# Peptides against a protein of PDB entry 2AUS, part 161

Target 1, 323 residues: chain A of PDB entry 2AUS
Amino acid sequence: ADIKREVIVKDDKAETNPKWGFPPDKRPIELHIQYGVINLDKPPGPTSHEVVAWIKRILNLEKAGHGGTLDPKVSGVLPVALERATRVVQALLPAGKEYVALMHLHGDVPEDKIRAVMKEFEGEIIQRPPLRSAVKRRLRTRKVYYIEILEIDGRDVLFRVGVEAGTYIRSLIHHIGLALGVGAHMAELRRTRSGPFKEDETLVTLHDLVDYYHFWKEDGIEEYIRKAIQPMEKAVEHLPKIWIKDSAVAAVAHGANLTVPGIVKLNAGIKKGDLVAIMTLKDELVALGKAMMSTQEMIERSKGIAVDVEKVFMPRDWYPKLW

## One batch from the design tools (peptide; made by RFdiffusion4, then SolubleMPNN)

Design b2_p21_1_s2 (from b2_p21_1, 14 letters changed)
Fold by OpenDDE base, seed 4:
Structure b2_p21_1_s2 (fold): chain B 323 residues (1-323), chain A 21 residues (1-21)
Amino acid sequence: as target 1 above (323 residues)
Amino acid sequence: DEAAARARFAELRARAEARAA
């Protein structure tokens, strides 16, 4: 998620009309909620689906979805996409995750050995999904991006771990315990990051949401609920982006594929088949789609389908039809 | 005990955060 993507400008003269669209920072509160994502601090106990159902009740919403399941006992960062933004979760499901975990060792191990063995688990690991997972129980490779030991106190090891989506921390801890020769189990787990969402000032509880919704509805105070909800564009910050001309926005918002002439600027390193975010010049999310060309092909070609549009988010009327 | 594990997690996390500050 932290890779700054280079931006390649294809049309340096492209301007945007300030009267068109609704930039993420300028949406009326109702519209902000309709295109919102909550960085929820999921409590331990409930399922991710129960928490989504509670948010829908608290905020009087018809639809919501979460950016990747946390087990009932697992707390922390659960992105919850609201209403018209609900489908943006598809951008978050494949995103990297960070956790802080408490591992309990079943025997005494010298600290130096703990540190050495845990470092060997950075990189590619082979995992078998748990029986309870909806994923086919096949051996699969997953990347551990980093392991940072935070505390070692006797048999308790607190560590931070960055992982590829669908890495099982419980299985990782089990394998670390086997490699240490004493065995281990996961005592506690908290998710501290899900793609662009992390433990920061945007992290809110269910209690916060109750209070902030009350302040808005009963007292007319929008500030708290506005800050508690992130724009849906936050949920695509980690994706490669393609920025399009104002003249192309309405067509894409109607479900037309993005063609090469509509591109103003784009991120480097897009490959054919990548999930990409189509953005306006005001950084509004128009759609998610599949890249049909590489970045290089989108630069070199004068015509053709650049992106197969899969999910439109922007309303059809925010930009005029200019064709 | 899940409560004991949560308490131990909170304790060790607070200790780690205090050293990183």
Scores: peptide ipSAE 0.617, ipTM 0.960, DockQ to the pose 0.888
Fold by OpenDDE base, seed 2:
Structure b2_p21_1_s2 (fold): chain B 323 residues (1-323), chain A 21 residues (1-21)
Amino acid sequence: as target 1 above (323 residues)
Amino acid sequence: DEAAARARFAELRARAEARAA
């Protein structure tokens, strides 16, 4: 998420009409909720599905979805996409994750050895999915991006870990314990990041949502519920972006593929096959799609399909049909 | 056991945050 992508401008004269669309920070409260994502602090105990069902009841929603399962005992960052934004979770599922974990060692190990061995687990690791996983139990590689030891106190090791999606921290701790020669288990786990969502001022509890919804419905105060819900555009911040002309927006909103002439600006480093976010010049999410060209091809070519549009989010009437 | 692990997690996390401040 923290990789600043270069922005390449293809059309520096392209303007946007301020009367068209609904920029993320200018949506009426009902529309903001319809296109919202909650950065939920999932409590330990319930499943991620139970928590989504509670949010739907609290906020009187027809549909919602989560950006990647947390086990019942695991707390922390669970992005929950609401209503019309529900399908934006597909952008979050493959995103990197961060956790803070408490590892308990089954024997005494010198601190220098703990630090040395844990550093060896940075990089590629071989994992087998747990028995309860819907994923076939085949050996697979996963990347550990970093391990940061926060505290060592006797047999207790608190650490931060950044990992590729679908890395099992319980399995990592088991292998660290084996490498230390004493064995270890995962005592506690909290997710501190899921792609662009982290522990920050946007993190809210289920209790906060109950209170904030009450303040809106009973007292007419929308400020709290507005702040508790992020615009769906937050859920695509980590993706490469393509910004399009106003004249192309309605066509893409109708499910047409993005063609090269519609591009105003784009991120560097897009490869063919990448998931990309198609944005308006007001940073509104129009659609998600598969890049059919690299960034370089989108710059050099005058025509052709740039993005195969897979999922439209924007309503068809926010921008006029100019075709 | 689970309550003790959560308490220990909270204690060690607070200690780490206090040293980073």
Scores: peptide ipSAE 0.624, ipTM 0.960, DockQ to the pose 0.892
Fold by OpenDDE base, seed 1:
Structure b2_p21_1_s2 (fold): chain B 323 residues (1-323), chain A 21 residues (1-21)
Amino acid sequence: as target 1 above (323 residues)
Amino acid sequence: DEAAARARFAELRARAEARAA
């Protein structure tokens, strides 16, 4: 479930100038693309990097990046951040993932035993990264948030699984197979969620992108390509947010750290060290940063550095310099 | 083998979706 975060208002009288910035819904198509994220249905076969390279060619882009590698054989949700939004993928890398997996058992097992054993794999698991991983092959703990068995048909088990970022489903299936006593392998895998991106009406194929770009460039129809690209703000929906005064926006856009007086409202439950999104009062992403205070400290204190700004997204000229 | 696994995945997913509807 999307963690509903409470919003604490610190300044209930803070207003925003409608002439400043570009809210996500009011961006011209070119600007929308510059600050866009595609919820791509990655086909099986190509690498995530090849798919990003194809998107760059299709949409005539200089830069793009993906929100977490899918293996070549794995299909489904691959967020691809475009141009000036490319660095938003950093918000998606640590985000939880969901998959639908087909596990094939190497022997016959009663359904009740399958269900019982798979339930035991909810929670903390110890994994070793595969050889192909850029991560050092050390044992590491990962969380399995949930396992939902969708279908059991003989030796085939279709299941949904929610996992911590960097959990290896192939390794999970191998261990389930060992626990069942017959062995198992991963026959198919699809990613159905990456943080705020899921299988929904926003999911598009590479073919869709070809067609939609053609409709825009050749026929002057921007509607399809506009709908196929989500605003970069979508890529931070799962993060705790801090909303800032108009007078603080330009300073943060210039790379200044966010100080406590700039805060208008914020989510509850921010801890020191959390990745947070700094937003305008129009829900525009200004920057990502590291919380230097808890929510409680940001409420109680009158001064100090609230957020260490790590990545600025907003252009410096969208809001006036007021310092 | 990969084509058969993909077909089986699609079949079982369609059954699951039809049961959830």
Scores: peptide ipSAE 0.621, ipTM 0.960, DockQ to the pose 0.893
Fold by OpenDDE base, seed 5:
Structure b2_p21_1_s2 (fold): chain B 323 residues (1-323), chain A 21 residues (1-21)
Amino acid sequence: as target 1 above (323 residues)
Amino acid sequence: DEAAARARFAELRARAEARAA
């Protein structure tokens, strides 16, 4: 999520009509909910699916989806995409994750040895998915981006860990325990980050959502529920972006592929096959798609399909048909 | 015990946060 992406401007004269669309900060509350993502503090106990079902009940929603499963016992950051935004979870599933974990060692180990061995687990690790995982139990490589030891107290090691999506912290702790020679288990786990969603002021509980929905429906106070729901555009902040002309928005919203002439600006480093977010000049999410060109090809070419549009989010009527 | 592990997690996290402040 923290990769600063350069923005390359292809058309510096492109303007946007302020009357078209609904920028993320200017949506009526009902529309904001329809295109929303909750940064939920998942409690320990329920499954991620049960929590999504509760949110749907609390907020009277037909559809919702989560940005990556947390085990029942695991708490913390669970992005829940609402209604029209439900499909945006596909951008969050492959996103990096951060956790704070409590590892309990099954024997005494000198602190210096703990620190040295845990540092060796930064980088590429080989994991086997757990039996209870819907994923095929094949050996797979995963990245550990960083391990930060927060506290060592006897046999208890509290650490922060940044990992590639689908890294099993329980398996990591098991392997650390083996490398230490004493064995270890995961005593507690909290997810503190899921792509652009982190443990911050936007993190809300199920109880908060009950109260905030009540304040809106019974007291007419929308402020709390508005703050509790992030715009769906938050869920794509970590993706490479392509910003398009107003004249291209309606076509893409109808499911047409993005062609090179529609591009105003784009992030550097897009490769063919990358998942990209197609944005308006007002930073509204139009669609997700697969890049059919690199950034360089999108700059150099005058024509051709830049993005194969896979998932449209924007309503077809927010921008006029200019064709 | 899961309750003991949560309490220990909270204790150690608070201690770590207090040192980083």
Scores: peptide ipSAE 0.623, ipTM 0.960, DockQ to the pose 0.877

Design b2_p21_1_s4 (from b2_p21_1, 11 letters changed)
Fold by OpenDDE base, seed 3:
Structure b2_p21_1_s4 (fold): chain B 323 residues (1-323), chain A 21 residues (1-21)
Amino acid sequence: as target 1 above (323 residues)
Amino acid sequence: DEEAARRRFEELYARALAREA
């Protein structure tokens, strides 16, 4: 999520009409909810699907979806995309994850050895998915970006770990335990980050949502529920972006592919096949799509399909049809 | 005991957060 991407400007004269669209900070509360993502603190016990069902009941929603399954016993950061934003969760699936884990050792190990061995697990690791996963049990590499030991108390090791999407912390802990020679198991796990969503002031409980919805519906106070819901644009902060002309917005909102002439600015380092966010000049999410060109090709070419538009989010009427 | 493990996690994590603040 923290990858700074350079922005390359193709058209420095491109302006945007302030009367068109609904920037994330200008959405009425009902529209904000329709295009919202909750940074939910998932409690331990329920499935991610049960929690989504509860949110739908609490907020009187027709649809919602989560940004990557947490096991029933796992707590913490579960992004829940609401209503028209439901499909934005696709952007969160490939995003890096952070966890805080409690590892219990099956024997006594000197602290210096614990620290040394855990440091060796930073980088590429080989994993086999657990039996309970819908993923084929093929050996695969995964990146461990960092391991930070927070507490060592006897046989209990609390650590923070940043990982590539679909890394199994239970398997990591098992391998650490083997390397320590005593064995280990995962005693507890909390997710503290899912891409741009982290354990911060935006993290809310199911109880908070009940209260905040009540304050809005019964007392007319929208402030709490407004703050508890992030704009869907938050869910794409970690993606490479392409910003488009006002004249291209309506076509993309109708499901047309983005062509090169529609591009105003774009992030560096886009490769063919990358998932990209198509944005307005007001940082509104229009669509997600697959890059059909690299950044360099999008700069050098005068025509052609830049992005194969897969998922439209913006309503068709926010910008005028200029074709 | 899963409840004991949760309590232990909460204790150690609260301690860690208090050091980072």
Scores: peptide ipSAE 0.640, ipTM 0.959, DockQ to the pose 0.911
Fold by OpenDDE base, seed 1:
Structure b2_p21_1_s4 (fold): chain B 323 residues (1-323), chain A 21 residues (1-21)
Amino acid sequence: as target 1 above (323 residues)
Amino acid sequence: DEEAARRRFEELYARALAREA
């Protein structure tokens, strides 16, 4: 969900040196790729791991990772983080997902009944993970945020569904079919959203990547490959953010925990234990970490560890050591 | 069967997107 988070300013006089760092929009193409995420349209057929391997081969990369597995038969939005950005995918794993699904009913059901019953599946559902999942097969609650029926054509029901991470749409459709009394199965599934990544102008195919890489390497045209790769900062847009002083950046980039005096501004509604993005005043991602304080505690306290830094992304030399 | 389901999905999804535009 696009949760608009309020920004609370702690230090309204804090300035940033324009000579330090590399803002997302000003990275040279090689550096942009090193800190990039592709919004890939995964085709049906290959595994998410095979697709990542193909991207690595196409773009001549050493490392890449995907922002949450799609089954082989499932198409659509697969964020693929590149090189130094590879571990930013950890921010996308807990993110909400949206799908468009084709449900096929095993009998005739009036449209009004279809609409009424599907609306009852908004909210909390109990699911058992499928056998193929790496998750223990325990019953678990998941949230269905919304169901939007797009098309009803006889026994075919096309619908959009927003869900909590790790909700199984196949299981949802099975339970809808039981509630309708006729049974149903999932005929097709496409992921249309993974956190901040959606079906938009940034969505690219494997073929697009082949062509765009060729235009760059053979023709010297970097524009297409630059547009096909999003900055890693895109992958953390859905997270609560903490913006830090220039004087704190180098310490955090060396793996030091963020202390309260380093905070310039922060989002409202941070809770202890939340995954947070530590940003520069130029909106560069420094690190991901676990909040050790609430937003309120970070405002009221003068000292203490605000964030336990779990993963650094920024190079150690982008900002000077000011200690 | 799988190809028929894919074609049906593409048809219905294209129709839905055209109405949202």
Scores: peptide ipSAE 0.634, ipTM 0.958, DockQ to the pose 0.919
Fold by OpenDDE base, seed 5:
Structure b2_p21_1_s4 (fold): chain B 323 residues (1-323), chain A 21 residues (1-21)
Amino acid sequence: as target 1 above (323 residues)
Amino acid sequence: DEEAARRRFEELYARALAREA
């Protein structure tokens, strides 16, 4: 998520009309909610689905969805996309995750050995999905991006771990315990990051949401609920982006594929088949789609389908039809 | 005990965060 992507400009003279669209910072509160994502601190106990159902009740919403299941006992960062933004979770499901885990060792191990063995688990690991997963129980490779030991206190090891989506921390801890020769189990787990969502000032509880919604509806104070909800564009910050001309926005908002002439600027390193975010020049999310060209092809070509548009988010009327 | 594990996590994590600050 933290990889700054280079921005390549194709049209440095392209301007945007300030009268068109609703930039993420300029949405009325009702519209902000309709295109919002909550960085929820999921409590331990409830399922991710129960929590989404509670948010829908608290905020009087018709639709919501979460950016990747946390087990009932797991707390922390659960992105919950609201209303018209609900399908933005598709961008978050494949995103990297960070956790803080408490591993309990079943025997005494020297600290130097703990540190050495845990370092060996950085990189590619082979995992089997647990029995309770909806995923076929095939062996699969997953990436552990980093392991950071935070605390070692006797048989308790607190560590931060960055992982590829669908890495099972419980399985990782089991394998670490085997490698240490004493065995281990996951005592506690908290998710501290899900793609662009992390533990920061945007993290809110269910109780916060109750209070903030009350302040808005009963007291007319929108500030708290506005801060508690992130714009849907936050949920695509980790994706490669393509920025398009104002004249192309309405066509894409109607479900037309993005053609090369519509591109103003784009991130470097887009490959054919990548999930990309199509943005306005005001950083509004128009659509998600599949890249049909590389960045280089999108630069060099004068025509052709650049992005196969899979999901439109922007309303059709925010930008005029200029065709 | 799940509650003991949670309390231990909270203690150690608070300690870690205080060192990173």
Scores: peptide ipSAE 0.635, ipTM 0.959, DockQ to the pose 0.951
Fold by OpenDDE base, seed 2:
Structure b2_p21_1_s4 (fold): chain B 323 residues (1-323), chain A 21 residues (1-21)
Amino acid sequence: as target 1 above (323 residues)
Amino acid sequence: DEEAARRRFEELYARALAREA
């Protein structure tokens, strides 16, 4: 999520009409909720689906979805996309994850050996999905981006770990324990990051949501519930972006593919087949789609399909039809 | 056992966060 992508400007004279659309920071509260994502602190105990059902009940919602399952015992960052934003979770499934884990060793190991062995688990690892996983139990490679040891206290090792989506921390700890020669198990796990969502001032509990919804409905105070819900655009911050002309927005909002003439600016490093976010010049999410060209091809070509539009989010009427 | 592990996690994580601050 922290990779600053270069922005290449294709049309430096492109302007946007301030009367069209609803920028993420200027949505009325009802519209903000309809296009919202909650950075939920999932408690230990309930399933991710039970927590989503509770949020729907608390906020009186018809639809919601989560950005990647946490096991019942696992706490921490669970992005929950609301109503019209529900399908933005597709952007979060492939995103990197960070966890803080407590590993308990089954024997005494010198600290220097713990540090040395855990460093060897940075990089590519081979994992077998657990029996309870909806994923076929085939051996697969996963990336461990980093391991940071936070605390070593006797047989307890607290560490932070950044991983590719679908890496099993329980399996990682088991293999670390085997490499140490004493064995180990995962005593506790918390997710501290899911793509652009992390432990920060936007992290809220189920209790916070109950209180904030009450303040809005009973007291007329919308500030708390507004702050507790992030705009859906937050859920695509980690994706490469393409910004389009006002004249192209309505066509894409109707499900038309993005053509090269509609592009104003774009991120560097887009490859054919990448998931990309199509944005307005006001940083509103129009759609998600599959890149049909590289960044370089989108710059060099004057015509052609740049993005195959897979999922529209923006309503059809926010921008005028100019075709 | 699970409650003891949770308390131990909270203790060690709070200690780690206090060092990063």
Scores: peptide ipSAE 0.635, ipTM 0.959, DockQ to the pose 0.921

